# Ledger of designs, part 46: peptides against a protein of PDB entry 2QAS

Target 1, 120 residues: chain A of PDB entry 2QAS
Amino acid sequence: PPEDLMQYEAMAQDALRGVVKAALKKAAAPGGLPEPHHLYITFKTKAAGVSGPQDLLSKYPDEMTIVLQHQYWDLAPGETFFSVTLKFGGQPKRLSVPYAALTRFYDPSVQFALQFSAPE

## One batch from the design tools (peptide; made by RFdiffusion4, then SolubleMPNN)

Design b2_p16_8_s1 (from b2_p16_8, 8 letters changed)
Fold by OpenDDE base, seed 4:
Structure b2_p16_8_s1 (fold): chain B 120 residues (1-120), chain A 16 residues (1-16)
Amino acid sequence: as target 1 above (120 residues)
Amino acid sequence: SAALQAQTSFVDELPF
């Protein structure tokens, strides 16, 4: 098979990561997401740029899924990463996740799903 | 041949 020198797969994944970024920006807007939309976001916890409490990330050595519905605060979707405050065991924790670390994105309200390859 | 592995779909299953 011919060699893909254009790297179309990577470009397509980057474009789809843009959907996640756009969705998070909608979620961060005043009033949040329009109901009943909510987001399940899965990411590689050891990917470059992932930041959070050591004790929390240690519990998830490979992947972690967070839910953005009713219990999240200070969602800040940047251009290369987003940060958000969530409660784990009743304790607020700040997470910072590069879009490049994502492996799954899901909105169950409309059954919209994206799957990505993330660095190991 | 290399295939695009990025996926978008509408599914009934949760990612768990």
Scores: peptide ipSAE 0.021, ipTM 0.562, DockQ to the pose 0.053
Fold by OpenDDE base, seed 3:
Structure b2_p16_8_s1 (fold): chain B 120 residues (1-120), chain A 16 residues (1-16)
Amino acid sequence: as target 1 above (120 residues)
Amino acid sequence: SAALQAQTSFVDELPF
């Protein structure tokens, strides 16, 4: 078949990252997500711009998944990255994740899923 | 749409 020099698939994936951004903005609004919606977010821990506790990121050298449902605080969805506070072993930890680092998004309540290719 | 494929470091509720 003819070569796609426009790289449409990559452009489409990047556009769909906007869905995650929009969902996180809804989650960060007063009242949070409407019940029973909650989010599973997977990202490459070594991707450029990912920031968090060294011990935590070292434990998950490739990807990790976080859940935003009952135990998250100070969710701040920016234009290029989001940050959130989660408890690991009872201790609050701050994570900052660029949208470009995402590899998976899932809302089990409606079985809505997105997958992405993320650069390292 | 289905299953989580990556390591889960924080689990509030598993998708059934």
Scores: peptide ipSAE 0.022, ipTM 0.551, DockQ to the pose 0.162; fails the geometry check
Fold by OpenDDE base, seed 1:
Structure b2_p16_8_s1 (fold): chain B 120 residues (1-120), chain A 16 residues (1-16)
Amino acid sequence: as target 1 above (120 residues)
Amino acid sequence: SAALQAQTSFVDELPF
């Protein structure tokens, strides 16, 4: 096929990352996610802009999956990244994850799945 | 395979 100089696939992927952003904004709104919706979010832990406790990220050198259902606080979905507080080992930890770092998004309640190519 | 591969799906697979 002819060369795609418009980069349509990349545009479409970025648009789909917008679905994750929109879903997180719904989750951050008063009342949270409507039952029974909950979110599995997988991201590359070494991607640019990912931040969190060093000891935690060191345990996940490639990818990490977080679950937003019951044990999350202060979800803040920005325009380029979201941040959230989760408990690990009983201790609250703040994570900041750019949408560009995502590799998978899943809502088991309706079996909705997205998969992304993330930076190495 | 097709050139453009932006995918959405409804699958029964847990990503963890």
Scores: peptide ipSAE 0.023, ipTM 0.572, DockQ to the pose 0.040
Fold by OpenDDE base, seed 5:
Structure b2_p16_8_s1 (fold): chain B 120 residues (1-120), chain A 16 residues (1-16)
Amino acid sequence: as target 1 above (120 residues)
Amino acid sequence: SAALQAQTSFVDELPF
């Protein structure tokens, strides 16, 4: 097939990552997400810029899925990454995840799904 | 791979 020198697929994926960023900004606003909306976010744990407790990330060497519904705190959606505090085993853990590390996004309330290629 | 978070009764099943 013809060579795509414009890299349209990559452009489209980057644009769609903007949907995740926008959704997280809504979640971080006062009042949080409008119920029943909640988010399942999957990312590559070894992607550049991913940060969190070593013991936690070591348990998930490839991908991790986090849920943002009622048990999340201090969600901070930046321009290139977001950070959030979640409880694992009853202990609060801070995660920082670049949007570029995302592989899946899902809102079960409306069955809205996105899938991305991420750094391996 | 899903992580084990504190959960609520409103969390839906993982789609993947």
Scores: peptide ipSAE 0.020, ipTM 0.597, DockQ to the pose 0.210

Design b2_p16_8_s2 (from b2_p16_8, 8 letters changed)
Fold by OpenDDE base, seed 5:
Structure b2_p16_8_s2 (fold): chain B 120 residues (1-120), chain A 16 residues (1-16)
Amino acid sequence: as target 1 above (120 residues)
Amino acid sequence: SAALAAQSSFVDTLPA
């Protein structure tokens, strides 16, 4: 078949990443997410732009899943990445994750799931 | 092959 020079599939994927960004903006707004909504976010830990404690990221060399429900702080959803503080082993850690690094998004309250192809 | 790392109390089960 003819080559898609417009790369529509990639544009569609980017649009879906926009859903994640929008959801995080809702979560960051005053009052947080409306209960019982909460978010499972999976990302490639070695993707470009991912930032956090080296020991933590090294512990999860491929993918890592974080949960935004009751214990998260200072969620800051930027235009290209979001940052958030979560507890790992009882200690607060700051993570910065580009939306391009995401591989999965899930809200179990309504069983809404998205999957993405991310860089190595 | 994803690992759940953050606080998991009161969270629902991930899809298979």
Scores: peptide ipSAE 0.030, ipTM 0.622, DockQ to the pose 0.149
Fold by OpenDDE base, seed 4:
Structure b2_p16_8_s2 (fold): chain B 120 residues (1-120), chain A 16 residues (1-16)
Amino acid sequence: as target 1 above (120 residues)
Amino acid sequence: SAALAAQSSFVDTLPA
């Protein structure tokens, strides 16, 4: 088969990561997401640029999934990463996750799912 | 596999 020198699959992946970014920007806007939409976001915890509580990240050495519905604060979707405050064990923790670290995006309300390849 | 990180006041199930 011919070699794809354009790397179209990677381009498509990046475009779909843009969907996640756009969805998070909607979530961060006044009023939040339109009900009943909510987001499950899975990412590689050891990917470059991921930051958060060491004990939490150590607990999930491969991937972890966070849920953005009702109980999230100060969602800040930047151009290359987003940050958000979530409560773990009742304690607020700040996570910063590059979009490149994502492996899964899911909105159960409409069964919309995306999967991504991320560095190991 | 991915693990759902327990968050206060929220628990849900993810598809496989």
Scores: peptide ipSAE 0.038, ipTM 0.655, DockQ to the pose 0.230
Fold by OpenDDE base, seed 1:
Structure b2_p16_8_s2 (fold): chain B 120 residues (1-120), chain A 16 residues (1-16)
Amino acid sequence: as target 1 above (120 residues)
Amino acid sequence: SAALAAQSSFVDTLPA
């Protein structure tokens, strides 16, 4: 087949990562997500730009899934990454995750799912 | 494989 020099698939994937960004921005707005919407976000813990507690990231050396529903604080969705505070072992921890590190996004309330290829 | 990291009391079913 002809070579796609435009790399349309990559552009489409980037656009889909934009859906996650937009969803997080809605979640960060006053009032949060409209119920019952909530988000499962999976990312590669060793991807470039991922930041968080060393012990936590060491515990999940490949990828981990966080849930944004009722127990999250200070969600800050930037243009290239988002940061959020979640409790792990009862302690609040700050995570910073580039959108490029994402491998899965899921909203169970409407069964909306996205999958991504992330750098290994 | 993804490892779930969150307070389990607020976790719904994940797709396979």
Scores: peptide ipSAE 0.031, ipTM 0.619, DockQ to the pose 0.177
Fold by OpenDDE base, seed 3:
Structure b2_p16_8_s2 (fold): chain B 120 residues (1-120), chain A 16 residues (1-16)
Amino acid sequence: as target 1 above (120 residues)
Amino acid sequence: SAALAAQSSFVDTLPA
């Protein structure tokens, strides 16, 4: 087949990552997510730009899934990455995750799912 | 597979 020099698949992936960004912006707005919506977000922990507690990221060398439902704080959805405070073992920790690091997005309340390719 | 980390707890792997 012809070589795709436009990289349409990558463009489509980026557009879909925009859905996640938009959803997180809704989650960060006053009042938070409308119930019963909640978000499962999976990302590559070793992807460029991912930052968080060293012990936590070391424990999960491939992928992590976080849930944004009731216990999250200071959600800051930027243009290229989002950051959020979550409790791990009872201690609040800050995570920063580029949208490019995402591999899955899921809202169980309406069974909405997205899957992304991310660098290994 | 992915690990689940949420609400002060996490597991090493998610069930398929």
Scores: peptide ipSAE 0.037, ipTM 0.615, DockQ to the pose 0.226

Design b2_p16_8_s3 (from b2_p16_8, 7 letters changed)
Fold by OpenDDE base, seed 4:
Structure b2_p16_8_s3 (fold): chain B 120 residues (1-120), chain A 16 residues (1-16)
Amino acid sequence: as target 1 above (120 residues)
Amino acid sequence: SAALAAQTSFVDELPF
């Protein structure tokens, strides 16, 4: 097959990462997500720009999935990354995740799913 | 498979 010097697949994935960003911005707006929408977000824990508690990230050395439904605080969806506070083992933890680190996005309420290739 | 972190009020099971 001919060589794709335009990298269209990467462009398409980046565009679809924009869907995640937009969804998170909706989630961060007053009132949160419209029921019954909620989000499962999977990301590479070792990707550049991912930050959070060392013990948490070490526990999940490859990927981890977080759920944004009823128990999340201070969701801040920026232009290149989002940050959010979630409770793990009853304790609030702050995570910062670049959109580029995402590997999966899922909203079970409408069975909307996206899958991405993320840097190892 | 990706692991669902043990968030409060959630079980370690992925819906997909």
Scores: peptide ipSAE 0.080, ipTM 0.689, DockQ to the pose 0.249
Fold by OpenDDE base, seed 3:
Structure b2_p16_8_s3 (fold): chain B 120 residues (1-120), chain A 16 residues (1-16)
Amino acid sequence: as target 1 above (120 residues)
Amino acid sequence: SAALAAQTSFVDELPF
């Protein structure tokens, strides 16, 4: 089959990453996510731009999934990455995740799922 | 596969 020099699949994935960004912007708006919506976000912990507590990231050397429902603070969805404060073991931790690091997005309330290829 | 981080009030289990 012919080689796709346009890399359409990658372009499509990037477009769909925009859905995650838009969803997070809704989540960051006053009032938060409209119930019963909540988000499971999976990302490669070693991807470029990922930032967080060393101990936490070391515990999950490949991928990690976080949940945004009732226990999240200071969600800041930027244009290339988002940051959020979550509690682990009762302690608040700040995470910064580029959209390019995402591998999965899921909203169980409506069973909406997206999958992405991310750098190893 | 990915692991669900042990956030407060959550268990390490994915709904997938």
Scores: peptide ipSAE 0.078, ipTM 0.719, DockQ to the pose 0.221
Fold by OpenDDE base, seed 2:
Structure b2_p16_8_s3 (fold): chain B 120 residues (1-120), chain A 16 residues (1-16)
Amino acid sequence: as target 1 above (120 residues)
Amino acid sequence: SAALAAQTSFVDELPF
């Protein structure tokens, strides 16, 4: 096939990352996500900009999936990354995840799924 | 591959 000098696939992925950002902004709004919507977010734990507890990230050296449904706090969706507090083992942990680190996004309520390539 | 982190109150099952 001819060479894609426009890099359309990358453009498309960036646009779709915007969907995740927008969804998280909805989730962060007062009242949270409209039921029954909830989000499964998978990301590369070693991607640049990912921040969180060492023990947690070490436990998942490649990818991990977090769920935003009932147990999330202080969701802060920025323009390039989001941060959120989740409980692991009963303890609140703060995660910061760049949208560029995402590899999967899923809302089971409507079976909406996205996949992304993320930096290794 | 991805693994579901052990969040409190969630089962260890990926949706897809």
Scores: peptide ipSAE 0.085, ipTM 0.705, DockQ to the pose 0.244
Fold by OpenDDE base, seed 5:
Structure b2_p16_8_s3 (fold): chain B 120 residues (1-120), chain A 16 residues (1-16)
Amino acid sequence: as target 1 above (120 residues)
Amino acid sequence: SAALAAQTSFVDELPF
């Protein structure tokens, strides 16, 4: 097959990661996500830049999925990563996830799904 | 393989 020196796949991935960033920025705006929209975000827990409670991350050595629907606070979507506070076992935990660590993005309300390559 | 974290109000089941 022809060699893609443009690396279109990577460019497309980056563009689509931009969709996630934009979606999170909408989610971070006052009022949060417009109902019934909610987000399932999957990421590699050992990817560079991922930060969170060790006890939590250790439970999911490969990937974990978080849900942004009813219980999320202080969502801060930066340019390279986003951070958010979620409750696990009733306790608020802060997570910081680089967009590059994402492997899946899904909004069940409209069945919008994206998949990404991430460090293995 | 991905696992849904045990967030409050959500069951351990992925939508896809």
Scores: peptide ipSAE 0.085, ipTM 0.696, DockQ to the pose 0.210

Design b2_p16_8_s4 (from b2_p16_8, 8 letters changed)
Fold by OpenDDE base, seed 5:
Structure b2_p16_8_s4 (fold): chain B 120 residues (1-120), chain A 16 residues (1-16)
Amino acid sequence: as target 1 above (120 residues)
Amino acid sequence: SAALEAQTSFVDELPF
């Protein structure tokens, strides 16, 4: 097939990662997400820029899915990554995840789903 | 791999 020198697929994926960023910014705003909206976010745990407790990340060597609904704190959606505090095993853990590390985004309330290729 | 152990009880719908 013809060679795509424009890299349109990569452009499209980057644009769609912007949807995740925008959704997280809505979630971080006063009042949080409008109910019943909530987010399932999957990312590659070994991707560049992913940060969190080593014991937690070691348990999920490939991918991890986190839920943002009622039990999340200090959500900080930056321009290239977001950070959030979640509880695992009853303990608060701080995660920092680049948008480039994402592989899946899902809002079950409206069945809105996105999939991405992420660094392996 | 999903890390939902502590969060599942607070989710009204699962994506699986």
Scores: peptide ipSAE 0.034, ipTM 0.657, DockQ to the pose 0.167
Fold by OpenDDE base, seed 1:
Structure b2_p16_8_s4 (fold): chain B 120 residues (1-120), chain A 16 residues (1-16)
Amino acid sequence: as target 1 above (120 residues)
Amino acid sequence: SAALEAQTSFVDELPF
């Protein structure tokens, strides 16, 4: 097939990352996610822009999955990244994750899933 | 992941 100089597949993936952003914005709104919706978000921990406690990220050298349902606070979905506070080992940890770092998004309540090619 | 496992105690359903 002819060479795609428009990079349509990349555009499509970026658009789908926008779905995650929109979902997180809904989650961050007053009242949170409408039940029974909840989110599983997987990302490459070494992707550019990912930040959090060193001890935490060091435990997950490749990918990490976080869940937004009951135990999350201060969800802040920005334009290029989101940040959220979660508890690990009973301790609150702040994570910041660029949407570009995502590899998977899943809402089990409606079996809605997205997969992405993330940076190496 | 281990992080997911730690959180799943507060989650209604697993993704897998």
Scores: peptide ipSAE 0.034, ipTM 0.661, DockQ to the pose 0.167
Fold by OpenDDE base, seed 3:
Structure b2_p16_8_s4 (fold): chain B 120 residues (1-120), chain A 16 residues (1-16)
Amino acid sequence: as target 1 above (120 residues)
Amino acid sequence: SAALEAQTSFVDELPF
């Protein structure tokens, strides 16, 4: 078959990253997510722009999943990345994750899932 | 779901 020189699949994946951004903006609004909605977000820990505690990122050299439900603070969904404070071992830690680093998004309450190919 | 078919490393507390 003819080669796709437009790279439509990559375009579609990038567009769907906008769904994650929009969902996070809803989560960051007053009152947070409407129950029982909550988010599992998976990202490549070594992707460009990912920032967080060195010990945590070193523990998960490929990708890690965070959960946004009851234990998150200061969620800040920007236009190119989001940041959030989570507790790890009882200690608050700040993570900053570009949307381009995402590999999975899941809301178990309605079984809504997205999957992405993320560059290293 | 399709997304859950891929391996993942959970670092935060799970809801259940």
Scores: peptide ipSAE 0.025, ipTM 0.593, DockQ to the pose 0.097
Fold by OpenDDE base, seed 4:
Structure b2_p16_8_s4 (fold): chain B 120 residues (1-120), chain A 16 residues (1-16)
Amino acid sequence: as target 1 above (120 residues)
Amino acid sequence: SAALEAQTSFVDELPF
């Protein structure tokens, strides 16, 4: 097969990552997501740019899934990464996750799913 | 289940 010098696969992946960004921006808007929409987001914890408490990330050496439904605060969806405060063991923790680190996006309310390749 | 229409060669298999 001919060589793809345009890297269309990567461009398509990036476009789909834009869906996650847009969804998070809706979630961060006043009033949050329209019920019953909520988000399951999975990411590589060792990917470049991932930031959070060391003790927390150490528990998830490969991937971690966070849920954005009712118990999240200060969701800040930037252009290249988002940050959010979640409770783990009853304690609030701040996470910063680049969109490039994502491996899975899922909204169970409408069974909408996306899966991405992320750096190993 | 629902997903954005796309060729499978450009996206990973969906986890649903």
Scores: peptide ipSAE 0.015, ipTM 0.520, DockQ to the pose 0.031

## One batch from the design tools (peptide; made by RFdiffusion4, then SolubleMPNN)

Design b2_p17_1_s1 (from b2_p17_1, 7 letters changed)
Fold by OpenDDE base, seed 2:
Structure b2_p17_1_s1 (fold): chain B 120 residues (1-120), chain A 17 residues (1-17)
Amino acid sequence: as target 1 above (120 residues)
Amino acid sequence: AEPDTMMAGFDESWDPG
């Protein structure tokens, strides 16, 4: 096939990452996501810019999936990354995840799924 | 619910296809 010098796939990926950002902004709005929408977000834990408790990230050396439904707090979706507080082992932990680190996005309520290429 | 890795079958409802 012809060489794609426009890199359309990469552009499409970036655009689709915008969907995740927009969804998170909706989730962060007052009242949260409209029921029954909720989000499964998978990301590479070793990707640049990912931050959180060392013990937690060590437990998930490759990918980690977080669920934003009932037990999340202080969701802060920025322009390049989002941060959120989730409970692990009953303790609240703060995670910061660049959108570029995402590999999966899923809303089970409507079975909407996205997959992304992320740094290994 | 405590998050996990999808590679371990965290949520069986996951369907990327």
Scores: peptide ipSAE 0.043, ipTM 0.616, DockQ to the pose 0.184
Fold by OpenDDE base, seed 5:
Structure b2_p17_1_s1 (fold): chain B 120 residues (1-120), chain A 17 residues (1-17)
Amino acid sequence: as target 1 above (120 residues)
Amino acid sequence: AEPDTMMAGFDESWDPG
């Protein structure tokens, strides 16, 4: 079969990453996510562009999952990455995560799941 | 330190399949 020089699969994956971005933008809007929607987001902690406290990221050398439901602050979904404040051990920590670093997205309320390939 | 979100129902065993 002929080789796909258009790289349609990669385009499709990028489009799906757009779903995550859009969902986060809804979460960041006034009033937040409509209940009971909430988000489980998994990402590669060593991916380029990931930023956060070194001690926290060191605890998760491969992947880390965060939950955006009731305990998150200052969610800022940009065009290439999002940042959010979460509490770890009672202390607020700021994380910045490129959408390209994501490996999983899940909304348990409606069992909507997405999986992505991310750089190691 | 574990995420405080665990008090809000976070499950580390979660796997979307």
Scores: peptide ipSAE 0.029, ipTM 0.587, DockQ to the pose 0.202
Fold by OpenDDE base, seed 4:
Structure b2_p17_1_s1 (fold): chain B 120 residues (1-120), chain A 17 residues (1-17)
Amino acid sequence: as target 1 above (120 residues)
Amino acid sequence: AEPDTMMAGFDESWDPG
């Protein structure tokens, strides 16, 4: 087939990343997500812009999944990345994840799933 | 080797295929 010089697939994925951003903004709003909605978010831990505890990121050298349901604090969904405080081993840790680093998004309550290609 | 997501052991339903 002809070469796609428009890179439509990438554009489509960027648009879909917008769904994640919008969902996180809903989650960050007063009252949080409407029950029973909750979010599973997977991202490349070595992607540019990802920041968090070194020990934690080292434990998951490729991808890491976080769950936003009841145990998360100070969710801040920015325009290019989001940050959130989660507990690991009982200790609160801050994670910052660019939307470009995402590889999967899932809401089990309605079985809504998205997959993304992220930099290696 | 299994991906880190699976190793983390979250809800079994977490797998969009």
Scores: peptide ipSAE 0.038, ipTM 0.592, DockQ to the pose 0.129
Fold by OpenDDE base, seed 1:
Structure b2_p17_1_s1 (fold): chain B 120 residues (1-120), chain A 17 residues (1-17)
Amino acid sequence: as target 1 above (120 residues)
Amino acid sequence: AEPDTMMAGFDESWDPG
């Protein structure tokens, strides 16, 4: 088959990452997500732009899954990355995750799932 | 369907306290 010089698959993945961004913006809006929607977000912890406590990231050298339902604060979904405060071991920690680092997105309430190819 | 990562569990970010 001919070589795809348009990189359509990459375009499609970027478009789908836009779904995650949009969902997070809904979550960050006043009132949060409409019940019972909640989000499971998985990302590569070593991807460029990922930031957070060293001890925490060290525990998850490959991927990490965070849950946005009841225990999250100050969700700030930017255009290229989002940041959020979560509790780990009872201590609030700030994480910043580029959308490009995402590998999975899941909303169990409606069984909506997305998977992405992220640089390792 | 539920992703494999979900089946394997989720991060400590889920702190009920």
Scores: peptide ipSAE 0.035, ipTM 0.600, DockQ to the pose 0.121

Design b2_p17_1_s2 (from b2_p17_1, 7 letters changed)
Fold by OpenDDE base, seed 3:
Structure b2_p17_1_s2 (fold): chain B 120 residues (1-120), chain A 17 residues (1-17)
Amino acid sequence: as target 1 above (120 residues)
Amino acid sequence: SAPDTMMAGFDENWDPG
């Protein structure tokens, strides 16, 4: 078959990552997400650019999921990564995750799911 | 599947309310 020199599949995947960024921007806006919307976000903990508590990242050497619903603070969705404060073991901790590190995105309220390939 | 992967760590910060 002909070679796809345009790399359309990669373009499509990048566009879908844009959905996650947009959703997080809505979550960060005043008033937060409209109920009952909430987000489950899974990412590779060892991907380039991921930063957070060493103990937490060591506990999940491959990937982990965070939930943005009732307990999250200072969500800051940037252009290439987002950061958020979450409580782990009762302690508030900051996580910074590049969108490129994401492997899954899910909103249970409407059963909307996305899957992505992320670097090891 | 999504549920399988989500079991890795979501309980760390999840709070039903």
Scores: peptide ipSAE 0.082, ipTM 0.718, DockQ to the pose 0.201
Fold by OpenDDE base, seed 4:
Parts: sequence; C-alpha cells; structure tokens
Structure b2_p17_1_s2 (fold): chain B 120 residues (1-120), chain A 17 residues (1-17)
Amino acid sequence: as target 1 above (120 residues)
Amino acid sequence: SAPDTMMAGFDENWDPG
C-alpha cells in the first residue's frame, strides 16, 4: 500500500485524545459527571511531563490506572495536561498527566473505550 | 478491554463509594 504521508492515524489519535480532555472538562464542571458515568484513565508513568509522588510512580514503572468516580479533588483539565488530587493509601497526592501520556480511557457505565499509542 | 484496564493498578485510589 502507498505510504501515508499525511499520518492520518496519528491525527485520528490526537482527535480522540480530545475526547478524554472533553470528558475531563465535564467531570470538572460543577456537579461532576452525570451518574453513573465514571472514568478509568491509564497512562505511561515515565512519559514526559508526568508528575506525581516518587514512591507511587516507582511502584508502577510502566503504566498505572486512576479512577475518577468518588474520590478525586481539584480536577484541572488543561489544554495539554490534566491534574488531579487522589488518595493513595489514604493520603492525598497530586498527579499531573499530559494527554499524550494516555494509553487507555474507559467509562464502564456505557462500556466506552479508547486506546492510544503513547511514546515511552 | 475492561480487564486489561483493571490490571493496571486502579485499586490504588478506587473507592466503591
């Protein structure tokens, strides 16, 4: 097949990352997500721009998944990354994750899933 | 899939509410 010089697949992936951003903006709005919607977000912990507790990120050297349903605070979905406070072992910790670091997005309530290729 | 996502360490901050 001919070479795709437009890189359409990459463009499509970037567009789909926009779905995650939009979903997080809905989650950050007053009242949060409409029930029963909630989000599972998986990302590469060593990707550029990922920031969080050293011990936590060391525990998950490749990927980790966070859940946005009941226990999250100060969700801030920016244009290139989002940040959120979550409890790990009962202690609140701040995570910052670029959308480019995402590998999976899932809403179990409607079984909506996205999968992404993220650079290491 | 959902099982693959669950195996990626979601239990760290999960709370059934």
Scores: peptide ipSAE 0.072, ipTM 0.712, DockQ to the pose 0.180
Fold by OpenDDE base, seed 2:
Structure b2_p17_1_s2 (fold): chain B 120 residues (1-120), chain A 17 residues (1-17)
Amino acid sequence: as target 1 above (120 residues)
Amino acid sequence: SAPDTMMAGFDENWDPG
């Protein structure tokens, strides 16, 4: 096929990452997401900029999925990454995840799914 | 569509309540 000098796929990926950012901003608003919406977010744990508890990230050396539904706090969706506090083993822990590290986004309530390429 | 949530550690922070 002809060479795509416009890099449309990359543009589309960036736009779709914007959907995730926007969804997280909705989730961070007062009252959270409108029920029954909730978010499954999968990301590469070794991607640049991913930050969290060492033991937790080591447990998931490739990808990790978090759920934003009932138990999340202090969701802070920035322009390039989001941070959130989640309970793991009953203990609250802070994660920071660049949008570029995402590989999957899913809202089961409406079966809305996005997939992304992320660095290995 | 839906990821393999269990294998990806979904259950770590999920609470049904």
Scores: peptide ipSAE 0.071, ipTM 0.713, DockQ to the pose 0.196
Fold by OpenDDE base, seed 1:
Structure b2_p17_1_s2 (fold): chain B 120 residues (1-120), chain A 17 residues (1-17)
Amino acid sequence: as target 1 above (120 residues)
Amino acid sequence: SAPDTMMAGFDENWDPG
C-alpha cells in the first residue's frame, strides 16, 4: 500500500491520549472522580519531560504505574502534561508526566483500558 | 484489560481507603 503521509495512526493515538487528559481533568475538578472510578496510569519513566525525585524514578528504570484513587493531591492536568503529588513510602512526592509518555490507562471500575506507544 | 500485575510501582501509592 502507498505510504501514509497523513500519519493517521499517530493522530488516532493522540486522540486517545486526549481521553486520559479529559479523565484527569475530571479527577482534578472539585469533588474528584465520581465513585467508584479510579485511574491506573502507566508511563515510561525515562521519556522526555518526565520529572520527579531521582530516587523514585531510579527504582523504575522502564515503566511505573501510579494510582489515582484515595491518596493523591494537587492534581494539575495541563495541556501537554499533568503533575500530581503522591505518597511513596509515606513521603509526598511530586511527579510530572507528559501525556506522550503514557503507555497504559485503566479504570477498573468499568474495565476501561487504553494502551499507547511511547518513546523508549 | 487490567494492568499487568508485573508493572512496577502500581501499589506504591495505593491506599484501599
Scores: peptide ipSAE 0.079, ipTM 0.711, DockQ to the pose 0.183

